# Designs tried in a protein design run: peptides against a protein of PDB entry 5VJI. Part 4

Target 1, 62 residues: chain A of PDB entry 5VJI
Amino acid sequence: NTLVVLHKSGLLEITLKTKELIRQNQATQAELDQLKEQTQMFIEATKSRAPQAWAKLQASLT

## One batch from the design tools (peptide; made by RFdiffusion4, then SolubleMPNN)

Design b1_p9_1_s1 (from b1_p9_1, 4 letters changed)
Fold by OpenDDE base, seed 1:
Structure b1_p9_1_s1 (fold): chain B 62 residues (1-62), chain A 9 residues (1-9)
Amino acid sequence: as target 1 above (62 residues)
Amino acid sequence: DLEKLIKEL
């Protein structure tokens, strides 16, 4: 049984772990991108001094 | 456990 051989060799576990690491990496990247966007909104809010820019930043902090 | 691994694929 090929599946059993792959399991015994550790290859299936490595494959599943790799899939999980890819998922975790994608989630972490999304959080990083959100932080980058929030940072940019903060910079724009400080530059413009417009209430609307601060409101936009506040709305993003959820 | 092989059955658990199969379900996770």
Scores: peptide ipSAE 0.048, ipTM 0.687, DockQ to the pose 0.075
Fold by OpenDDE base, seed 5:
Structure b1_p9_1_s1 (fold): chain B 62 residues (1-62), chain A 9 residues (1-9)
Amino acid sequence: as target 1 above (62 residues)
Amino acid sequence: DLEKLIKEL
């Protein structure tokens, strides 16, 4: 049985772990991208005199 | 455990 062979060889577990690592990497990247966007909104808020820019940043942090 | 791995697919 191919599935049994893959299991016994460790390749099936490696495949599943690889898929999980890809998922985790994608999730971490999304969090990083969000932080980068929030940082940009902060920079823009400091450069502007518009209360709306600060409100936009505040909304993104909730 | 093979059954556990199968369920994760």
Scores: peptide ipSAE 0.049, ipTM 0.690, DockQ to the pose 0.075
Fold by OpenDDE base, seed 3:
Structure b1_p9_1_s1 (fold): chain B 62 residues (1-62), chain A 9 residues (1-9)
Amino acid sequence: as target 1 above (62 residues)
Amino acid sequence: DLEKLIKEL
């Protein structure tokens, strides 16, 4: 099977590491996207001066 | 590709 072939070729460790790096990259990208959204909500809150915009930002930070 | 291979593990 695939696992046996990868192990015998020495590529299993690299494959597993690659899988982990992809997972970590996805997690980091999600954090960046969240930060971008929070930044936008902050900008909108400062522009509108509306309490609901600040409340929306606050909710996103919890 | 690599993604397919990873999913098979």
Scores: peptide ipSAE 0.043, ipTM 0.694, DockQ to the pose 0.079
Fold by OpenDDE base, seed 2:
Structure b1_p9_1_s1 (fold): chain B 62 residues (1-62), chain A 9 residues (1-9)
Amino acid sequence: as target 1 above (62 residues)
Amino acid sequence: DLEKLIKEL
């Protein structure tokens, strides 16, 4: 079966490592997206000077 | 198939 072939060829370890790297990449990308959004909310808060914009930013940091 | 295996790993 495919598992046996992967193991004998040495590709099983690479497959497992690749899967883990994809998972880590997805987690890191989610953190980056959150940081980008928080940065945008900070920029908008500084531009608008509206208390509501600062409240929105503060809520996002929890 | 390989896709199924990767999902199971």
Scores: peptide ipSAE 0.040, ipTM 0.686, DockQ to the pose 0.061

Design b1_p9_1_s2 (from b1_p9_1, 4 letters changed)
Fold by OpenDDE base, seed 1:
Structure b1_p9_1_s2 (fold): chain B 62 residues (1-62), chain A 9 residues (1-9)
Amino acid sequence: as target 1 above (62 residues)
Amino acid sequence: ELEELKKEL
């Protein structure tokens, strides 16, 4: 079958490794996006005199 | 089938 051919050629290992690297990249990107959002909320809290902006930032860090 | 292979990956 095609799976046996992929295994024997070493392409299965490359495919599985590529899938894992994509998954890890997606997880790291999600963490970076969260940090960017938290940074934006921090900037808004520093520019705002509104206590609600600090409360929003604090809620995002829990 | 290629679809079975995609499920195993």
Scores: peptide ipSAE 0.042, ipTM 0.650, DockQ to the pose 0.061
Fold by OpenDDE base, seed 4:
Structure b1_p9_1_s2 (fold): chain B 62 residues (1-62), chain A 9 residues (1-9)
Amino acid sequence: as target 1 above (62 residues)
Amino acid sequence: ELEELKKEL
């Protein structure tokens, strides 16, 4: 069957490893996007000097 | 059978 051929050629291992690397990349990208948002809230808090902007930043870090 | 083979990779 095609799946036995994929296993014997090493292509199944490469496919499964590629799928895992894509999943890890997506997780790391989500962490980076969260850090970017937290950085933006920090910049806004420093600019506005408003207690509400600092409260929003604090809520994002919990 | 196939899922067991995938766990070894």
Scores: peptide ipSAE 0.050, ipTM 0.684, DockQ to the pose 0.055
Fold by OpenDDE base, seed 2:
Structure b1_p9_1_s2 (fold): chain B 62 residues (1-62), chain A 9 residues (1-9)
Amino acid sequence: as target 1 above (62 residues)
Amino acid sequence: ELEELKKEL
């Protein structure tokens, strides 16, 4: 079967490792996107001086 | 075979 051929060729190991790297990349990208959003909320809080913008930032850090 | 491979991946 195709699985046996992939295993014997070493392509199965590469495929499984690639899948794991994609998963890790997606997790790291989500953390980066969250940090970017938190950074933007911090910038907006400093610009507006509005208590509501600081409250929004604080809520995002929980 | 291909569907079995997709489950292992």
Scores: peptide ipSAE 0.045, ipTM 0.664, DockQ to the pose 0.060
Fold by OpenDDE base, seed 3:
Formats: C-alpha cells, structure tokens, sequence
Structure b1_p9_1_s2 (fold): chain B 62 residues (1-62), chain A 9 residues (1-9)
C-alpha cells in the first residue's frame, strides 16, 4: 500500500515531521500575534493615560 | 490503502 511505500522511501517521516513543524509554527505565530496586540495595548495605555486602557491591557495578560 | 495513509496524516 501507499503507506508502506512512503515508509520505505523515508517520505513518511518527512511528511509527519513537516506536519508537526507546521503545527508548531502556527502555535508560535499565534503567540507572536498575541504579543504584538499586547504591545499595541501597552502603547495605547501609555498615550491615553485612561484607566480603561490599562484595564484592557491587564485583561489581555491572563 | 489511501484510507490507511489518511490515519497517519
């Protein structure tokens, strides 16, 4: 079957590793995007001096 | 055969 051919060729290992790397990349990208958003909320909180902007930042840091 | 491969992916 196709699985046996992929296993014997080494392509199964590469395919599974690629899938895992894509998953890890997506997780790291989500963390990076969250950090970018938190950074923007921090900049806005420092500019506005409004308690609501600090409360919004605090709520994002949970 | 293809369905067995889909279980591993």
Amino acid sequence: as target 1 above (62 residues)
Amino acid sequence: ELEELKKEL
Scores: peptide ipSAE 0.047, ipTM 0.668, DockQ to the pose 0.061

Design b1_p9_1_s3 (from b1_p9_1, 5 letters changed)
Fold by OpenDDE base, seed 2:
Structure b1_p9_1_s3 (fold): chain B 62 residues (1-62), chain A 9 residues (1-9)
Amino acid sequence: as target 1 above (62 residues)
Amino acid sequence: DLEKLKEEL
């Protein structure tokens, strides 16, 4: 029984913790990617001075 | 039980 072996060896706890850390890492990475995109839209808005670029940025912040 | 492990993970 794989579950019993993992539990007795202590690897089950490590496996479950690793899964949770991966999930948290993925969530944090998604937030970082969103922030990077918002930052880029801000830079583009300042460069272009086009109302459409500011509207796009504003929409991304909702 | 492998199925229990799959469900827990």
Scores: peptide ipSAE 0.052, ipTM 0.698, DockQ to the pose 0.060
Fold by OpenDDE base, seed 5:
Structure b1_p9_1_s3 (fold): chain B 62 residues (1-62), chain A 9 residues (1-9)
Amino acid sequence: as target 1 above (62 residues)
Amino acid sequence: DLEKLKEEL
């Protein structure tokens, strides 16, 4: 069957590794997006005299 | 069957 062919050709290992790398990439991207958002909130807080901006930042870090 | 193959991966 196709699975046996993939295994014997070595493509199964590559496929599984690729799947894992995609998963890890997605996780890293999510962390990056969170950091970008936190950075933006930090920038807004530093420019603002409003305590609400600092509260938003603090909430994002908890 | 491709769907079955996907389930096995």
Scores: peptide ipSAE 0.044, ipTM 0.661, DockQ to the pose 0.062
Fold by OpenDDE base, seed 1:
Structure b1_p9_1_s3 (fold): chain B 62 residues (1-62), chain A 9 residues (1-9)
Amino acid sequence: as target 1 above (62 residues)
Amino acid sequence: DLEKLKEEL
């Protein structure tokens, strides 16, 4: 039984931990991408001085 | 418990 072999060898724990780390990495990457987008909207708001650009930024900060 | 391990994979 492959599952039993993985468990006894310790590789199952490593596999499960790797899966969790991948999930956490994906979540952190999504937060990073959101921050990059918010930063770009902030830059655009400062350049345009338009109330609409600030409104877009504000809407993104929910 | 092998069934719990299968669910976690």
Scores: peptide ipSAE 0.056, ipTM 0.703, DockQ to the pose 0.070
Fold by OpenDDE base, seed 4:
Structure b1_p9_1_s3 (fold): chain B 62 residues (1-62), chain A 9 residues (1-9)
Amino acid sequence: as target 1 above (62 residues)
Amino acid sequence: DLEKLKEEL
């Protein structure tokens, strides 16, 4: 069957590794997106005289 | 089998 063919050809390991790399990439992208949002909140807090903007930033840093 | 592979992916 397909699984046996993939295993014998070595492509199964490559397939599984590719899946893992995709997962890791997605996780890293999520962390990057979080950092981007935190950066934006920091910029907004610095532009604002409202203490609420700093409170929002602090909440995002948990 | 193919279904097992699908579960691993």
Scores: peptide ipSAE 0.052, ipTM 0.698, DockQ to the pose 0.059

Design b1_p9_1_s4 (from b1_p9_1, 4 letters changed)
Fold by OpenDDE base, seed 2:
Structure b1_p9_1_s4 (fold): chain B 62 residues (1-62), chain A 9 residues (1-9)
Amino acid sequence: as target 1 above (62 residues)
Amino acid sequence: ELEKLLKEL
């Protein structure tokens, strides 16, 4: 039984912790990607001076 | 089962 072997070797705890760290990494990466997109929309709004670009940025911050 | 445990936790 793989579960029994992992438990006895101490690798079960490491496996579970690794899974949680992967989940946290994915959540943090999603936040970073959102911030990158918001930053790009801000840059585009400043360059274009178009009201639509500012409206798009404002919508992304909600 | 390991796969079930890993999916739940």
Scores: peptide ipSAE 0.058, ipTM 0.719, DockQ to the pose 0.051
Fold by OpenDDE base, seed 4:
Structure b1_p9_1_s4 (fold): chain B 62 residues (1-62), chain A 9 residues (1-9)
Amino acid sequence: as target 1 above (62 residues)
Amino acid sequence: ELEKLLKEL
């Protein structure tokens, strides 16, 4: 069947590896987005001198 | 099954 041919050709391994790389890329992008948000909250906390901005940053780091 | 595999991608 097509799956057996795909496996024997090595294309199945490539397909599965591609899927895994997409998943890893999505996870890494989510981490980067979180770090960007935390960085922005840090910048705002330093600018505002407001205790509530530091509290917001602290809450985001939990 | 290939169709199942494709749906899981």
Scores: peptide ipSAE 0.050, ipTM 0.701, DockQ to the pose 0.055
Fold by OpenDDE base, seed 1:
Structure b1_p9_1_s4 (fold): chain B 62 residues (1-62), chain A 9 residues (1-9)
Amino acid sequence: as target 1 above (62 residues)
Amino acid sequence: ELEKLLKEL
């Protein structure tokens, strides 16, 4: 049984842990990308002084 | 059990 061989070799644990780390990395990257976008909108709002740019930033924070 | 593993991959 392949599963038994993977389990006894320790490769099953490594495989499952690797998958979880990939998932966590993807989630963290998505949060980072969101923060980067919010930061850019904040910079643009400060530069333009336009109420519309602040409204765009506010909408992104909901 | 192998099918369960394949679904978890």
Scores: peptide ipSAE 0.056, ipTM 0.708, DockQ to the pose 0.058
Fold by OpenDDE base, seed 5:
Structure b1_p9_1_s4 (fold): chain B 62 residues (1-62), chain A 9 residues (1-9)
Amino acid sequence: as target 1 above (62 residues)
Amino acid sequence: ELEKLLKEL
């Protein structure tokens, strides 16, 4: 059957590995995006005299 | 078997 052919050809392993890499990439990208946002909030807080900017940063870190 | 694979994809 098709599964046996995919397994014997090595394409099954490639397919499953590709899916795992996509999942890991998505997770890493989400963490990176969060860090970028936190960095931006930190920059804005340092430029601002507004306590609200620091409160916003603090909320993002909790 | 193919149906099982498709569910895992």
Scores: peptide ipSAE 0.054, ipTM 0.704, DockQ to the pose 0.059

Design b1_p9_2_s1 (from b1_p9_2, 4 letters changed)
Fold by OpenDDE base, seed 2:
Structure b1_p9_2_s1 (fold): chain B 62 residues (1-62), chain A 9 residues (1-9)
Amino acid sequence: as target 1 above (62 residues)
Amino acid sequence: DVEEQLKKA
């Protein structure tokens, strides 16, 4: 069957490794997006000088 | 099915 052919050719290992790399990339991207959001909240807090913007930033870091 | 096996791995 196709699975046996993929296994014997080494393509199954490559496919599974690629799947894992995609998963890791997605996790790293989510962390990066969170950091970008926190950075934006910091920028807004510094611009507005409003206590509410600092409170929002603090809540995001907890 | 290869697709089903890849989803489980």
Scores: peptide ipSAE 0.046, ipTM 0.657, DockQ to the pose 0.071
Fold by OpenDDE base, seed 3:
Structure b1_p9_2_s1 (fold): chain B 62 residues (1-62), chain A 9 residues (1-9)
Amino acid sequence: as target 1 above (62 residues)
Amino acid sequence: DVEEQLKKA
C-alpha cells in the first residue's frame, strides 16, 4: 500500500506539512494583495483630496 | 489511494 510506504518513510508527514504551509502562504498572499489594494486607495485619496476617495478607503478597512 | 487520502486531510 502506497500510503503505508509514505507513512513509514516520513514522507506523509512532510507532504501534509507542505500542504498546510501552502495553505498558509495562500492566506498570507491574499492579505498582502488586500494591503496593496488599500495602499493604492490611500494614494488615490491623498491625490484627489476628495471625501469620496477617503470614504472608499475607510469602507475597505474591515 | 494516496491522493484520495490527502484530499481528506
Scores: peptide ipSAE 0.044, ipTM 0.649, DockQ to the pose 0.072
Fold by OpenDDE base, seed 5:
Structure b1_p9_2_s1 (fold): chain B 62 residues (1-62), chain A 9 residues (1-9)
Amino acid sequence: as target 1 above (62 residues)
Amino acid sequence: DVEEQLKKA
C-alpha cells in the first residue's frame, strides 16, 4: 500500500505540509499582487491632477 | 488512496 509506505517513511507528512505551504504562498502572492496594483493606482493618482485617478484608487480599496 | 488523503489538507 503506497499510502502506508509514505506514512511510515515520513514523506506523507512532508507532502501534506508542502501542499499547505503552496496554498499559503498562493494566498500571500495574491495579496502582494493586489498591493502592487493599489500602489500603481496611488502613483498614478499622485502624478495626475485627474479626480478620476483618485476615484479608481478609492474603488480598489473597498 | 494518497490522492484522497491529499484532498484533506
Scores: peptide ipSAE 0.052, ipTM 0.687, DockQ to the pose 0.062
Fold by OpenDDE base, seed 1:
Structure b1_p9_2_s1 (fold): chain B 62 residues (1-62), chain A 9 residues (1-9)
Amino acid sequence: as target 1 above (62 residues)
Amino acid sequence: DVEEQLKKA
């Protein structure tokens, strides 16, 4: 039984932990990408002085 | 089932 072998060898625990770490890494990467986008919108808002650019930034901060 | 165990992670 492959599951029994994986469990007894400790590879099942490693596999499950690896899956969780991948999920956490993906969540952290998404937060980082959002922060990068918000930073770019802030830079553009400061450069353009256009009310529309500030409105776009504010809409992203939800 | 290995697939079921992986879905619980």
Scores: peptide ipSAE 0.053, ipTM 0.690, DockQ to the pose 0.059

Design b1_p9_2_s2 (from b1_p9_2, 4 letters changed)
Fold by OpenDDE base, seed 3:
Formats: C-alpha cells, structure tokens, sequence
Structure b1_p9_2_s2 (fold): chain B 62 residues (1-62), chain A 9 residues (1-9)
C-alpha cells in the first residue's frame, strides 16, 4: 500500500522529521516572541517612570 | 542524502 511505499522510499521518515522540525521551530519562535515582548516591556519600564510598567513586566516574567 | 541531512538537523 501507499504507506509501505512511503516507508521503503524513506519519504515517510523525511516527512515525520520535517513535522518535528517545524514543531520545534514553532516552539522556539514562540519563546523568541515572548522574549521580545518582555524586552519591550522592560524598555518601556525604563523609559516610563511609572510603577505600572514595572508591574506589567513583573507579571510577564512568570 | 536529504534524509541523512535531515537526521542531522
């Protein structure tokens, strides 16, 4: 069947590995986006002399 | 091969 052909050709392994790499890339991107957001909040907290900005940053550092 | 390169990633 098709699955057997995909397995024997190595395409199934490539497909599964690709899926895993995409998953890892997405997870890393999410962490990067979070860090960027936290960095922005830190910048805003340093620029603003408002304690609210520091509170917002602290809340994000969970 | 592509498969080997992908396994190394």
Amino acid sequence: as target 1 above (62 residues)
Amino acid sequence: SVQEQLKQA
Scores: peptide ipSAE 0.028, ipTM 0.590, DockQ to the pose 0.047
Fold by OpenDDE base, seed 5:
Structure b1_p9_2_s2 (fold): chain B 62 residues (1-62), chain A 9 residues (1-9)
Amino acid sequence: as target 1 above (62 residues)
Amino acid sequence: SVQEQLKQA
């Protein structure tokens, strides 16, 4: 069957590895996006004397 | 850039 052919050709392994790499990439990207957001909040807090900006940053670090 | 560094990994 098709699955057996994919397995024997090595394509199944490549496909599964690719899917795993995509998953890892997505997870890493999410972490980077979070870090970027936290960095922006930090910048805004340092530019502002408003306590709410620091509170917002602190809440994001939990 | 960070993105370029990630591409090398």
Scores: peptide ipSAE 0.028, ipTM 0.520, DockQ to the pose 0.020
Fold by OpenDDE base, seed 2:
Structure b1_p9_2_s2 (fold): chain B 62 residues (1-62), chain A 9 residues (1-9)
Amino acid sequence: as target 1 above (62 residues)
Amino acid sequence: SVQEQLKQA
């Protein structure tokens, strides 16, 4: 069947590894996006000098 | 998993 053909050709392993790499990439991208947001909050806190902005940043880091 | 899905094909 199709599964046997994919297994013997090596395409199944490649497909499964590709899926795992996509998952890892998505997880890393999410962490990167969070860091970008935290960086933006830091920038805004330094610009505004408002206590509320620093409180918001601190809350994001907890 | 993808492997399980392929077993159904």
Scores: peptide ipSAE 0.032, ipTM 0.609, DockQ to the pose 0.109
Fold by OpenDDE base, seed 1:
Structure b1_p9_2_s2 (fold): chain B 62 residues (1-62), chain A 9 residues (1-9)
Amino acid sequence: as target 1 above (62 residues)
Amino acid sequence: SVQEQLKQA
């Protein structure tokens, strides 16, 4: 059985750990992308000095 | 899950 071979060799554990690390990496990347977007909105708010831009930023922080 | 997929192989 392929599963038995993978288990005994340790490759199953490595595979499952790799899957979890990929998931964590994807979650962290999503947070990073959100921060990048919020940073851009902050920059635009400071440039425009318009209340609407600050309102947009505030809405993104919810 | 990957583990379940491997059980099918």
Scores: peptide ipSAE 0.031, ipTM 0.605, DockQ to the pose 0.222

Design b1_p9_2_s3 (from b1_p9_2, 4 letters changed)
Fold by OpenDDE base, seed 3:
Structure b1_p9_2_s3 (fold): chain B 62 residues (1-62), chain A 9 residues (1-9)
Amino acid sequence: as target 1 above (62 residues)
Amino acid sequence: EVQKLLEQA
């Protein structure tokens, strides 16, 4: 049985942990990308000094 | 069985 072999070798535990780490990495990357976008909106707001750019930034901060 | 366990993680 492949499952028994994977379990006894320790490879199953590593595989499950790796999948969880990939999931966590994807979540962290999404948060980072959102922060990068918010940072860009902040930069644009500071450059334009337009109330609309600040409103756009504020709307993104959910 | 292995795939089912991977889907649960």
Scores: peptide ipSAE 0.071, ipTM 0.757, DockQ to the pose 0.060
Fold by OpenDDE base, seed 4:
Structure b1_p9_2_s3 (fold): chain B 62 residues (1-62), chain A 9 residues (1-9)
Amino acid sequence: as target 1 above (62 residues)
Amino acid sequence: EVQKLLEQA
């Protein structure tokens, strides 16, 4: 049975851990991308002094 | 089934 061989070799544990690490990496990357976008909106708001740019930033932080 | 175990991770 392939599952038994994978378990006994330790490859099953590595496979499951790898899948979990990929999931965590994807979640962290999404948070990082959101932070980058919020940072860009903050920079634009400070440069333009336009109330609309501050409103966009505020909406992103909700 | 290996696939069912992978769905739990």
Scores: peptide ipSAE 0.069, ipTM 0.756, DockQ to the pose 0.057
Fold by OpenDDE base, seed 1:
Structure b1_p9_2_s3 (fold): chain B 62 residues (1-62), chain A 9 residues (1-9)
Amino acid sequence: as target 1 above (62 residues)
Amino acid sequence: EVQKLLEQA
């Protein structure tokens, strides 16, 4: 039985932990990408002096 | 089923 072999070898535990780490990495990367986008909107708002650019930034910070 | 266990992690 493949499952029994994976469990006894310790490979199952490593595989499950690796999958969880990948999930956490993906979540952290998504947060980082959002922060990068918000930073870009902040830069554009400071450059344009347009109320509309500040409104876009504010809407992104929800 | 190994795949089902992986999907739960």
Scores: peptide ipSAE 0.070, ipTM 0.756, DockQ to the pose 0.059
Fold by OpenDDE base, seed 2:
Structure b1_p9_2_s3 (fold): chain B 62 residues (1-62), chain A 9 residues (1-9)
Amino acid sequence: as target 1 above (62 residues)
Amino acid sequence: EVQKLLEQA
């Protein structure tokens, strides 16, 4: 069957590993996006000098 | 079944 052929050819292992790498990449990208957002809030806090912007940044880090 | 294995990865 197709599964046996995929296993014997090594394509199954490659496919499963590729899917795992995609999952890990997505998780890392989400962390990166969060860091980018936090960085933007820091930039805005420094520009505005408004206590509310610092409070927003602090809330994002908790 | 290939799809079931893909869902587990």
Scores: peptide ipSAE 0.070, ipTM 0.756, DockQ to the pose 0.061

Design b1_p9_2_s4 (from b1_p9_2, 4 letters changed)
Fold by OpenDDE base, seed 4:
Structure b1_p9_2_s4 (fold): chain B 62 residues (1-62), chain A 9 residues (1-9)
Amino acid sequence: as target 1 above (62 residues)
Amino acid sequence: SVEEQLKKA
């Protein structure tokens, strides 16, 4: 059957590895997006010199 | 997170 053919050909392994790489890529992208947001808040805090902006940045850090 | 990294440093 199709599953047996995929397994024996090595395509099943490639498919499963691809799924895992996609998952890892999504996780890494989420971390990158968070860092970008934190960087933007830092930039805004330095521009405004307002304590509220620094408080907002600090609240975002976990 | 950045905070977690700072705690470990």
Scores: peptide ipSAE 0.140, ipTM 0.424, DockQ to the pose 0.010; fails the geometry check
Fold by OpenDDE base, seed 3:
Structure b1_p9_2_s4 (fold): chain B 62 residues (1-62), chain A 9 residues (1-9)
Amino acid sequence: as target 1 above (62 residues)
Amino acid sequence: SVEEQLKKA
């Protein structure tokens, strides 16, 4: 069947590796987005000088 | 999963 052909050709390994790399990329992107959000909260805290903004930032740093 | 889809093809 198709799976056997893909396995013997090496394309199955490439496909599965690509899938894993996409997953890792998505995880890294999520971490990056979180860091960007935390950075924005830090910037807002420094601008506002309000305790509420610092509390919001602190709550995000879990 | 992709692997399961390939098994059915």
Scores: peptide ipSAE 0.033, ipTM 0.600, DockQ to the pose 0.280
Fold by OpenDDE base, seed 1:
Structure b1_p9_2_s4 (fold): chain B 62 residues (1-62), chain A 9 residues (1-9)
Amino acid sequence: as target 1 above (62 residues)
Amino acid sequence: SVEEQLKKA
């Protein structure tokens, strides 16, 4: 069957590894996006000098 | 999972 052929050829291992790499890439991208957002909130807090902007930043740092 | 899908093929 197809599974046996993929296993013997090594393509099953490549397929499963690719799936895992995609998952890890997505997780890393999410962390990067969070850092970008936190950086923007920090910049806005420094510009506005408003307590609510600092509170917003603090709430995001969880 | 991908593996389960391949088992059914």
Scores: peptide ipSAE 0.033, ipTM 0.607, DockQ to the pose 0.221
Fold by OpenDDE base, seed 2:
Structure b1_p9_2_s4 (fold): chain B 62 residues (1-62), chain A 9 residues (1-9)
Amino acid sequence: as target 1 above (62 residues)
Amino acid sequence: SVEEQLKKA
């Protein structure tokens, strides 16, 4: 069947590795997005000088 | 999983 052919050709291993790399990429992207958001909150806190903005940033880091 | 999907093909 298709699975046997893919296994013998080495394409199954490549397919599974690709899937894992996509998963890792998505996880890393999520961390990056979180960092970007935290960076934006930091920028806003410095601009506004409002205690509430700093509190919001602090809450995001906990 | 991808393996399970391929087993059905």
Scores: peptide ipSAE 0.034, ipTM 0.610, DockQ to the pose 0.280

Design b1_p9_3_s1 (from b1_p9_3, 5 letters changed)
Fold by OpenDDE base, seed 1:
Structure b1_p9_3_s1 (fold): chain B 62 residues (1-62), chain A 9 residues (1-9)
Amino acid sequence: as target 1 above (62 residues)
Amino acid sequence: EVEELLKKA
């Protein structure tokens, strides 16, 4: 039985923990990507005197 | 069932 072998060898615990770490890493990466995008919009808003650029940034900060 | 356990993690 594969499940029994995985459990007794400790590989089941490692596999479950690894999957959770991958999920957490993906969530953190998504937050980082969002922050990068917001930073870019902030840079563009500072370069532009257009109210529209600030409105775009504000809309992203939800 | 291993696949079901992985889906719960």
Scores: peptide ipSAE 0.053, ipTM 0.710, DockQ to the pose 0.057
Fold by OpenDDE base, seed 4:
Structure b1_p9_3_s1 (fold): chain B 62 residues (1-62), chain A 9 residues (1-9)
Amino acid sequence: as target 1 above (62 residues)
Amino acid sequence: EVEELLKKA
């Protein structure tokens, strides 16, 4: 059957590894996006000197 | 099934 053929050819291993790499990439991208947003909030806080902007940054780091 | 194996990855 198809599963046996995929296993014997090595394509099953590649398929499973590819799915795992996609999952890891998605997780890393989410962390990167969060860091980018935190960086933006930091920049805004430094520019405005408004206590509210610093409070927003602090809340994001909790 | 291939689908079940993919769910574990």
Scores: peptide ipSAE 0.054, ipTM 0.714, DockQ to the pose 0.057
Fold by OpenDDE base, seed 2:
Structure b1_p9_3_s1 (fold): chain B 62 residues (1-62), chain A 9 residues (1-9)
Amino acid sequence: as target 1 above (62 residues)
Amino acid sequence: EVEELLKKA
């Protein structure tokens, strides 16, 4: 069957590894996006000089 | 089944 052929050819291992790498990439991208957002909040806090902006940044880091 | 293995990965 197709599964046996995929296994014997090594394509199953490659497929499973590829899926895992995609998952890891997505997790890393989410962390990166969070860092970008935190960086933006820091920039806004420095620009506005408003206590509320600093409070928002602090809340994002907890 | 391939789909089940992919779901677990």
Scores: peptide ipSAE 0.054, ipTM 0.712, DockQ to the pose 0.060
Fold by OpenDDE base, seed 3:
Structure b1_p9_3_s1 (fold): chain B 62 residues (1-62), chain A 9 residues (1-9)
Amino acid sequence: as target 1 above (62 residues)
Amino acid sequence: EVEELLKKA
């Protein structure tokens, strides 16, 4: 069957490893996006000097 | 090894 052929060729292992790398990449990208958002909130807090902007940043750092 | 990758993926 197809699964046996994929296993014997080594392609199944490559496919599963690729899937794991994609998952890890997605997780890292999500963390990076969160950091970018937090950085933007920090920039806005420094610009506005408003307590509510600092409170917004603090709420994001959970 | 494939079984280990399957558990992680």
Scores: peptide ipSAE 0.058, ipTM 0.730, DockQ to the pose 0.056

